# Designs tried in a protein design run: peptides against a protein of PDB entry 4DOW. Part 150

Target 1, 157 residues: chain A of PDB entry 4DOW
Amino acid sequence: TFSWVGRPLPNRKQFQQMYREICMKINDGSEIHIKVGQFVLIQGEDNKKPYVAKLIELFQNGAEVPPKKCARVQWFVRFLEIPVSKRHLLGRSPPAQEIFWYDCSDWDNKINVETIIGPVQVVALAPEEVIPVDQKSEETLFVKLSWNKKDFAPLPP

## One batch from the design tools (peptide; made by RFdiffusion4, then SolubleMPNN)

Design b2_p30_7_s4
Fold by OpenDDE base, seed 3:
Structure b2_p30_7_s4 (fold): chain B 157 residues (1-157), chain A 30 residues (1-30)
Amino acid sequence: as target 1 above (157 residues)
Amino acid sequence: MEKKAEELRGKLGELLKKQKERADAAPAIP
């Protein structure tokens, strides 16, 4: 179950009520709060790892019947999600913890909050910084570069 | 799809609880 935290934010969109925070109730009754700006795991395809995204907006879409709780996200891409023919462009074998900022607009960045699995830690690193590969840091994802379907590049500002 | 996400959410919730327990047990930095 998902519920909004706080009052709607002022916005100019007629059919959308925006929020800063959403509460996610888990099966055991515990609650997890997720805020705009945090990173989340999104349900992927069967037998695939979850997608990674940064929350940009949380909103209720009143244009739909019934109204839907939605989010707008910035997508990230796992190395294995990149076409095999393009992976060599990285010039190295990345650790499993590395993800890439998806710098394309061809993906729909609107999701239903019901597809959110939960929060995840994502750390931005400089290109020269080493990604920790120890078991202690296995749960943390790291981003150094962007991917625009053509090549890898430094992270956008 | 929502049911599957709920299942995964539950699993992640358990993981997060374990992480919190570890963090609470860790000594504070002076």
Scores: peptide ipSAE 0.278, ipTM 0.738, DockQ to the pose 0.232
Fold by OpenDDE base, seed 2:
Structure b2_p30_7_s4 (fold): chain B 157 residues (1-157), chain A 30 residues (1-30)
Amino acid sequence: as target 1 above (157 residues)
Amino acid sequence: MEKKAEELRGKLGELLKKQKERADAAPAIP
């Protein structure tokens, strides 16, 4: 289950109440708090790894009946989500921990919070920095570049 | 879709608990 943490933020958007934090309650009763600005894993397709996204907004959508808890996100893509014909443009074989900032607007950036699996650590690196591959960093994802469906580029500001 | 996400949340929750336990067991830096 999902519940809002704190009071709604003042905003002028119609039919939306914005929040900074949401609480996820899992099966054993434990609670996980997720805040705007954090990175999350989102349910992917069958037999595929979860999607990765950064939370930009948390809001209740009052235009829906009943109102739904939603989020706006900045998408990231895994290397295997990039078309096979374009993967060579990277010029290297990335480790499994590398993801890319998705610099394209063709993906819907509004999601239902019910699709959120949980938080994940994402670390931004300079292009020359080496991605650590050890047991301690096994669950950490790293981003060095953006992908705009045409080519790879440095991260946007 | 919700049922599958719930299952995955459970698995991730267990992983996060283990990570927290390891972190809590580590000695604090003075």
Scores: peptide ipSAE 0.280, ipTM 0.739, DockQ to the pose 0.230
Fold by OpenDDE base, seed 4:
Order: sequence, then C-alpha cells, then structure tokens
Structure b2_p30_7_s4 (fold): chain B 157 residues (1-157), chain A 30 residues (1-30)
Amino acid sequence: as target 1 above (157 residues)
Amino acid sequence: MEKKAEELRGKLGELLKKQKERADAAPAIP
C-alpha cells in the first residue's frame, strides 16, 4: 500500500495535491519512504527489466475517479531499450549498469505510484569517469549521456 | 499489474536488505 507522508505542498493546480514524500509498505510489513528527487524502479513489461525514473512530482490526482496517487517522472532508458539499429551510435558497449537520460517528450511522464517497485541509486558521471562493475556497486546505476531517439549527447546540466 | 509490482517490490526489498548487510559488514574506512 501507498500513503502520503506529510502535509500537501502549496500548489496552484486544481484537483491535485502535491507531496514531497510517499511511503511504500511492502508485503513483509516493512516501509520504504521515497521522496521527490529520488530515483525509482518502475514495473516494466512482462519480459523486460524495470524502467528507471527520477521522481519529479508526487501528487494525488483528484481529477480522476477515483482519485489516484501519481508521480511525474524523468525517464531514463536502458541500453537494451534503445532500438537495435541505433545502438551503434554509442560507439561502445556499455556496462549493464549504464542508463541514459531520456531527452524526449513522447513518453508519458505520469505514472501510478503502484507501478513503483522501489528506490534505486543513480549516479551521474562525467564522460571520463569509469563505471564501477564490482559487487559493491552492482545495484547502482550510472548515467553519463542522454538519448533523444536520434543520438547520444552529454547529460543536461 | 499491481500484483506483479508488489512481487517485484518484495524482491527488491530482499536485495536492499542484502545490500545493507554487506554495508554493515564492510570495514570502517576513515
């Protein structure tokens, strides 16, 4: 189950109450808190790895019936989510831990919080920085570049 | 769909626990 943490933030949007933090209760009863600005794994398609996204907004959408707990996200893409025909544009074989900032607006950036699997660590790196592949960092994802469906580019500031 | 996500949350939770255990077991580095 999901529940909001704290009071709603000041918001000008009608029918939407914004929050800074949400609590996820897992099956074993443990709770995980996720805040705006953190990165999360989101349920993917049946045979795909979870999507990766940065939480931009958390909000209760009162315009829907019934009201829905939602999030607005900045998407990231895994290398394998990039079309095969364009993967060569990277010019290298990335580690499995590398993800890319999705610099397109064609993807709906609104999600239901119920699709959130949990938090994930994402670290932005400079192009010259090496992505560690050791066991200690195996669960950490790294981003160096953006992908705009046409080419790879340096990360947005 | 939500049921699958819940299952995945459970799995991730286990991974996070293991990660914490590894971190706790790691020697303190000043």
Scores: peptide ipSAE 0.280, ipTM 0.740, DockQ to the pose 0.233
Fold by OpenDDE base, seed 1:
Structure b2_p30_7_s4 (fold): chain B 157 residues (1-157), chain A 30 residues (1-30)
Amino acid sequence: as target 1 above (157 residues)
Amino acid sequence: MEKKAEELRGKLGELLKKQKERADAAPAIP
């Protein structure tokens, strides 16, 4: 179950009511709150790791019948999601924890909140910084670079 | 799809609880 937290934010968009926070109730009855600006795991395809995204907007889409709770996201890409033919451009073998800022507009950045698995920690690092890979950090994802389907580049501001 | 997500949410919820327990007992990062 998903429910909005707080009052809707002022906006000028027709049929959209924006929010800052959503509450996700899980099977054991506990609640997880997710806010705009946080990172989340999104359901992937069968036998694939979840997608990673940053929440940009949370909104009720009144243009749909019935209205749906949606999110607009900034996508990240796992190394294994990058085409095999382009992976060599990284010039190194990244740890499993490394993800990349997806700097393309070809992916639909609107999702249904029902596809959200939960929050995840994403840490931005400088290119020269070492990614920690100990057992205490295995749940944390790290981003150093962006990927624009052509090459890797420094993170956008 | 939504049903699968719900299952995964449950698993993640359990993981998050374990992480919190570890953090409370011994902070991973100073």
Scores: peptide ipSAE 0.278, ipTM 0.736, DockQ to the pose 0.257

Design b2_p30_8_s1 (from b2_p30_8, 20 letters changed)
Fold by OpenDDE base, seed 3:
Structure b2_p30_8_s1 (fold): chain B 157 residues (1-157), chain A 30 residues (1-30)
Amino acid sequence: as target 1 above (157 residues)
Amino acid sequence: SRKKIEEEMRKEILENHKELVKELLEKLKK
């Protein structure tokens, strides 16, 4: 169950009420608050690993009947999501914890909040920085580069 | 949300498969 936290934010978008925070109530009754700017795991397709995204906007879409709780996200991609024919462009074998900023607008960046599994920690690193592979960082994902379907590039600011 | 990438990947796989089949067929004709 998802519910808005706080009052709607001022916005110029018709039929949309924007929020800064949403509350996710999980099965055990506990509540997780997720805010704009945080990173989340999104339910993957079939048996695939969850997608990774950064929340850009949280909004209720009043144009839909019934209104739906939605989010606009910045997508990240896992290495295995990159086409096999392009993986060599990285020039290295990335650790499983590495993700890439998806630098394309061809994907729909709107999601239903019910697809959110939960928050995840994402840390931006410089290209020369080493991704730690210890038990403490097992749950942490790291991003160094962007992927624009053509090549890898330095991470956008 | 991620339908585009899935379609692209499927297309790539299909194209690779077609090429593979083509090569195999060419070998079988010899």
Scores: peptide ipSAE 0.044, ipTM 0.547, DockQ to the pose 0.025
Fold by OpenDDE base, seed 1:
Structure b2_p30_8_s1 (fold): chain B 157 residues (1-157), chain A 30 residues (1-30)
Amino acid sequence: as target 1 above (157 residues)
Amino acid sequence: SRKKIEEEMRKEILENHKELVKELLEKLKK
């Protein structure tokens, strides 16, 4: 169950009410608050690992009946999501915790908030910086590069 | 699309698997 936190933000979009924060009620009855700018895990397909995304906007789409709670996101990709034929372009074997900024517009950036599993920590690193792989960092994902379906590149600004 | 990328990946894995199996079978027949 998802519910908006706070008052809607001023915006000029006709049927979209913008918010800064949403509350996710989990199975044990506890609540998790997720804000714009945070990273989240999105439900994957066929029991695959969840997708990773950064929340850019939270909004209620009033154009739909009934209105739906939605989010606009910046997508990230896991290494295993990259086609096998192009993985060699990375030039190294990445750790499981590494993700890549998806630098392409071919994916829909709009999601239903119901697909959000929960928040996740994502840390940006310099290319030369080593990704720590210890018990303390097991839940943290790291991003060094972007992926544009053709090649890897430094992170966008 | 995201689904397309996943599908392409699956196809590549499948093709690679088929090729490997073929190669192994050829070796076994020698």
Scores: peptide ipSAE 0.050, ipTM 0.547, DockQ to the pose 0.023
Fold by OpenDDE base, seed 5:
Structure b2_p30_8_s1 (fold): chain B 157 residues (1-157), chain A 30 residues (1-30)
Amino acid sequence: as target 1 above (157 residues)
Amino acid sequence: SRKKIEEEMRKEILENHKELVKELLEKLKK
């Protein structure tokens, strides 16, 4: 289950109450707090690996009946999510830990918080930096480039 | 919300499959 933490932030958007933090309750009874600006794993389809996203906004959408707890996100893509015909454009075989900033507006960036699996660590690297292959860092994801469905490019500002 | 990239990938797989079937059928006619 998910519940808001703290009071709503002042905003000018009608029917949207914005928050800085949300609480995720796990089966063990423990609670995980997720804040705006953190990276999260989003439930994928079938047995596919979870999607990766950065939380931009947390809000309750009062325009829906019943009101839903939502988030606005910046999407990332895994190499395996990129079409086979365009993977060669990278010019290298990326490690499994590498993800790419999705630089397109064709995807809906609004999600239900119920699709959040949990937080994940994402580290931005320069192109010349090597992704460490350490067992302790197996769950850490790394981003060097953006993907705009046409080509790879340096990370946006 | 994330269906665009999956659709493109599925389309490519389907097209490749169709081409393979076509090639096999052409070989069987000879």
Scores: peptide ipSAE 0.048, ipTM 0.542, DockQ to the pose 0.024; fails the geometry check
Fold by OpenDDE base, seed 4:
Structure b2_p30_8_s1 (fold): chain B 157 residues (1-157), chain A 30 residues (1-30)
Amino acid sequence: as target 1 above (157 residues)
Amino acid sequence: SRKKIEEEMRKEILENHKELVKELLEKLKK
């Protein structure tokens, strides 16, 4: 269950009420507050690993019937989501915790908040920095590069 | 939606497998 936290932000979009925070109530009754700018796991298809995304906007889309609680996101991709023929371009075998900034606009960046599984920690690193792979960081994802469907590159500014 | 990239990836994997199978079959015929 998702509910807006706080009052809607001032905006001039006709059918969108924007918010900075949303509350996710999980089965045990606890509540998790997620804010714009945080990273989240998004439910994947079937039994695939969850998608990773950064929340850019939180809004209620009044243009839809019924109105939907939505988010705009910046997508990340896991290495296994990279086409097999292009994986060699990385030049290394990444750890499972590495994700890549998806530097393309061909994907729909609007999601339903109901697809959010929960928050996740994402840490940006320089290309030369080592990704720590220990039990303490097993829940942390790391991003060093972007992927634009053609090649890997340094992270966007 | 990420369906497009997933579909492309699946297609590529399938094509690669087909090529591999073809090569193996050709070797078996020799």
Scores: peptide ipSAE 0.047, ipTM 0.548, DockQ to the pose 0.024

Design b2_p30_8_s3 (from b2_p30_8, 14 letters changed)
Fold by OpenDDE base, seed 4:
Structure b2_p30_8_s3 (fold): chain B 157 residues (1-157), chain A 30 residues (1-30)
Amino acid sequence: as target 1 above (157 residues)
Amino acid sequence: SREKIEKERREEILKNHKELVKELVEKRKK
């Protein structure tokens, strides 16, 4: 289950209440607080690897019936999510930990918070930096480049 | 980069990150 933490932020948008933080309750009874600006894993399709996203906004959408707890996100894409015909454009074989900033607007960036699996650490690296692959960083994801469906490019600011 | 700016904050928040991620993937939400 998900519940809002704190009071709604000042907002001019009709039918939307914005929040800074949400609480996620896990089956063992523990609670995880997730804030705007953090990175999260989003449920994949058919046991696929989870999607990766950065939380940009947390809001309750009152325009829907019933109201939905939603998030606006910046998507990342895994290498294997990139079309096979385009993967060669990277010019290298990335480690499994590497993800790419999705620099397109064709994907819906609104999600239901119920699809959030949990937080994940995403670290930005310069293109020349080596992605560490060790026991400590095994579950950390790294981003060096963006992907705009045409080519790879440096990360946006 | 944007992600580097938040690195320190995330590292502080996500103690035991490796274990947490594993548990989150395996466990179901309420």
Scores: peptide ipSAE 0.027, ipTM 0.573, DockQ to the pose 0.038; fails the geometry check
Fold by OpenDDE base, seed 3:
Structure b2_p30_8_s3 (fold): chain B 157 residues (1-157), chain A 30 residues (1-30)
Amino acid sequence: as target 1 above (157 residues)
Amino acid sequence: SREKIEKERREEILKNHKELVKELVEKRKK
């Protein structure tokens, strides 16, 4: 179950109520609060690892009946999501924790909040910084580069 | 070899992450 936290933010978009935070209830009764700007795991296809995304907007889409709780996201891509034929362009074998900023507009960046699995920690690093591979960092994903379906590049601003 | 060790470590981390995600999915209230 997902519910909005707080009052709607000022918005000029018709049929949209924007929010800063959403609450996700877990079966054990606990609640997880997720805010705009945080990173989340999004449910992927069967037998596929979840997608990684940064929440850009949280909004209720009033144009739908019934209204849907939605999010606009910035997608990230895992190395294994990159076509095999293009992986060599990285020039290295990335750690399992490395993800890439998806710099393309071909993917729909609107999602249903129901697809959110939970929060995830993502840390941006400079290309020269070493990604730690230890137990302390097992739950943390790291991003150094962007991927635009053609090549890897430095992170956008 | 170093490469083998690194590969195994990456696989282990990936496995652990998958298990954690699975747990979260199962616990999510519909």
Scores: peptide ipSAE 0.032, ipTM 0.531, DockQ to the pose 0.041
Fold by OpenDDE base, seed 1:
Structure b2_p30_8_s3 (fold): chain B 157 residues (1-157), chain A 30 residues (1-30)
Amino acid sequence: as target 1 above (157 residues)
Amino acid sequence: SREKIEKERREEILKNHKELVKELVEKRKK
């Protein structure tokens, strides 16, 4: 289950309540707090790796009945999500830990918080930096480049 | 670079929930 942490932020949107933080209660009864600006894993399709996203906004959509807990996100894309015909544009075989900043607007950036699996660590690297593959950093994802459905480019600021 | 800026903060959160986060990631990534 998900519940808001703290009071809603002042906002200009009539039917939306903005929040900084949400609490995720997991199956063992413990709670994980997720804040705006953090990176999360989002539920993917069956037998697929979860999507990766950065939380931009947390809000309750009061226009719906009942109100829905939502988030606005910046998407990342995994290499295997890129069309096979365009993967060669990278010029290398990336490790499984590498993700790409999705620089397109064709994906809906609004999600239901219920699709959030949990937090994940994402680290930005320069193109020449080596991605650690050891067990210590196994759970960390790394981003070097952006993908705009046409080509790879340097990571946006 | 933006991800590096927040790295320390995320690492602190992960430290507090390291085992749980690891379990969540492992369950969903495999």
Scores: peptide ipSAE 0.024, ipTM 0.531, DockQ to the pose 0.040
Fold by OpenDDE base, seed 5:
Structure b2_p30_8_s3 (fold): chain B 157 residues (1-157), chain A 30 residues (1-30)
Amino acid sequence: as target 1 above (157 residues)
Amino acid sequence: SREKIEKERREEILKNHKELVKELVEKRKK
């Protein structure tokens, strides 16, 4: 179950109420609050690893019937999500923790909040910085580069 | 400095993040 936290933010978008924070109620009854600007895991397919995204907007879409709780996201892509034929362009074998800023507009950046699994930690690093690979950091994700379906590049500003 | 702050932030987050993610994957949202 998802519910809005706080009052709607001022905006002029018709049929949309924007929020800063949403509450996710978990099976055991506990609650997790997720805010705009945080990173989340999005439900994937089958047993594949979840998608990674940064929340840029939280809003209720009144244009839909019934109204839906939605989010706009900036997508990230895991190395294994990149086509096999393009992976060699990285020039190295990345650790499993490395993800890439998806610099394309071909993916729908609107999601239903119901697809959110939960928050995840994403840390931006310079290319020369080493990604920690110890057991404690296994589920922390790191981003150094962007991917635009053609090549890898430095992160957007 | 921003670099120092970020380094400290990473160290703190790395400490318990794995357990949090594991828990979230196992639990279903209502």
Scores: peptide ipSAE 0.030, ipTM 0.555, DockQ to the pose 0.033; fails the geometry check

Design b2_p30_8_s4 (from b2_p30_8, 22 letters changed)
Fold by OpenDDE base, seed 5:
Structure b2_p30_8_s4 (fold): chain B 157 residues (1-157), chain A 30 residues (1-30)
Amino acid sequence: as target 1 above (157 residues)
Amino acid sequence: SREEIFEEQRKEILENYSDLVKKFEAERAK
């Protein structure tokens, strides 16, 4: 289950209450708090692997009946999600930990919070920086570039 | 625990990356 943490933030959007933090309750009774700005794994469709996203907004959408707890996200793409025919544009073999900032607007960036699997660590690196490959970093994803369905580019400012 | 599930999910993602990298390298070597 998901519940809001704290009072709603001031906003001007009708039928929407924005929050800074959400609480995710686990079956064992433990709680995980997720805040705006953190990175999360999102449930994939069918047999698809989880998506990676950055939480931009947390809000309750009162325009829906019943009201839904939602999030607005910035998507990332995994190398697997890039078409085979365009992967060569990277010009290198990416480490397993590398993901890419999705620089397109064709994907719906609104999700139901129920699709959140949990938090994940994402670290931004400069293009020249080497992605560390060690046991301590195995759980960390790294982003150097953006992907706009046409080519790779430096991260957006 | 859910945290264990998260780690498993992350591991699976990384494994998929590794497989794709191997395929990419194989194609590049041709």
Scores: peptide ipSAE 0.022, ipTM 0.503, DockQ to the pose 0.047
Fold by OpenDDE base, seed 4:
Structure b2_p30_8_s4 (fold): chain B 157 residues (1-157), chain A 30 residues (1-30)
Amino acid sequence: as target 1 above (157 residues)
Amino acid sequence: SREEIFEEQRKEILENYSDLVKKFEAERAK
């Protein structure tokens, strides 16, 4: 269950109410607040790892019937989501915790908030920095590079 | 580099990350 936190932000979009924060209530009754700018795991296909995204906007889409709680996101891509024929372009075998900034606009960046699994920590690193793989960081994802469907590129500072 | 984000409230979530995913999947299966 998802509910808006706080008042809608001032905006002039006819059919959209924007928010800074949303509350996710999970099955044990606990509540998790997620804000714009945070990173989240998004439900993937069955038997696939969740997608990773950064929340850019939280909004209720009143143009839809019924109105939907939505988010606009910046997508990340896991290495295994990259086409097999292109993976060699990385030039290394990445750890499982590495994700890549998806530098394309061909993906729909609007999601239903109901697909959000929960927040996740994403840490940006320089290409030369080592991704720590310890028990404390096992739940943290790391991004060094972007992927634009053609090649990998250094992540802008 | 791109923005690094870590909120204190998420520390607890990360500690229970595996459980969170399991709970989500369990609820989705209903």
Scores: peptide ipSAE 0.021, ipTM 0.496, DockQ to the pose 0.048; fails the geometry check
Fold by OpenDDE base, seed 3:
Structure b2_p30_8_s4 (fold): chain B 157 residues (1-157), chain A 30 residues (1-30)
Amino acid sequence: as target 1 above (157 residues)
Amino acid sequence: SREEIFEEQRKEILENYSDLVKKFEAERAK
């Protein structure tokens, strides 16, 4: 179950109410709050790892009946999601914790919040920085570069 | 429903997140 936290934010978008925070509650009663700007795991395809995304907007889409709780996201891509024929462009074998900023607009960046599995930590690193391999970073994903379906590039600001 | 499909995954992620938060809070408290 997902429910809005706090009051709607001022916005100019017709039929949309924007929020800063949403509460995700699971069946056992546990709940977690997710805010705009945080990173989340999104349901993947069968036998696929969850997608990674940064929440840009949280909004209720009043144009739909019934209204839908939605989010706009910035997608990230896992190395294994990159076509095999293009992976060599990285020039290295990335650790499993590395993800890439998806610098394309061909993916729909609007999602239903019910596809959110939960929050995840994503840390941006400079290209020269080493991805730490310790217990503290085990659950953390790291991003150094962007991927635009053609090549890897420095991370957008 | 999608909620039913993701229940186990959410549970796992939530638990992992909780542990992560605890680690961070512990570090901040130092």
Scores: peptide ipSAE 0.060, ipTM 0.574, DockQ to the pose 0.033; fails the geometry check
Fold by OpenDDE base, seed 1:
Structure b2_p30_8_s4 (fold): chain B 157 residues (1-157), chain A 30 residues (1-30)
Amino acid sequence: as target 1 above (157 residues)
Amino acid sequence: SREEIFEEQRKEILENYSDLVKKFEAERAK
């Protein structure tokens, strides 16, 4: 289902091979290529709605037997995923398309590539920039701020 | 198929995520 594309990058970690791109073969035989830096949907539990993440690294973990294809990601959260008691901290009612950079280390950012559903478009905007809501943008998510479980803040560099 | 699941979930990405929210709140809310 998943295969590496291109030559492996120089080894940075013991028994781990790094890659820039992975190929996902789907049921009809077609292929979807996903690269480091792209945003993806990650499968939820029991056919639940997917999580949103940015691919930071793609690697084969040779320390495992058999070796597993893995990814390191930056997580995002939707507004409705934030506890109700803290949503007021945003100071506004965001559109449904807005997500937030998760600025916390309590989530495991290592995943198996098999949990990747597919790519999704995420666009970074300035805080004052308006999120468009039209047919063309219906499948696009937008990020303006980060969330660290305590408060909202400008996006990290 | 995986692609069908992907397309279906993408279409619903802005809609009902109640189950995901409940999971998030249960595990991450502090």
Scores: peptide ipSAE 0.025, ipTM 0.512, DockQ to the pose 0.136; fails the geometry check

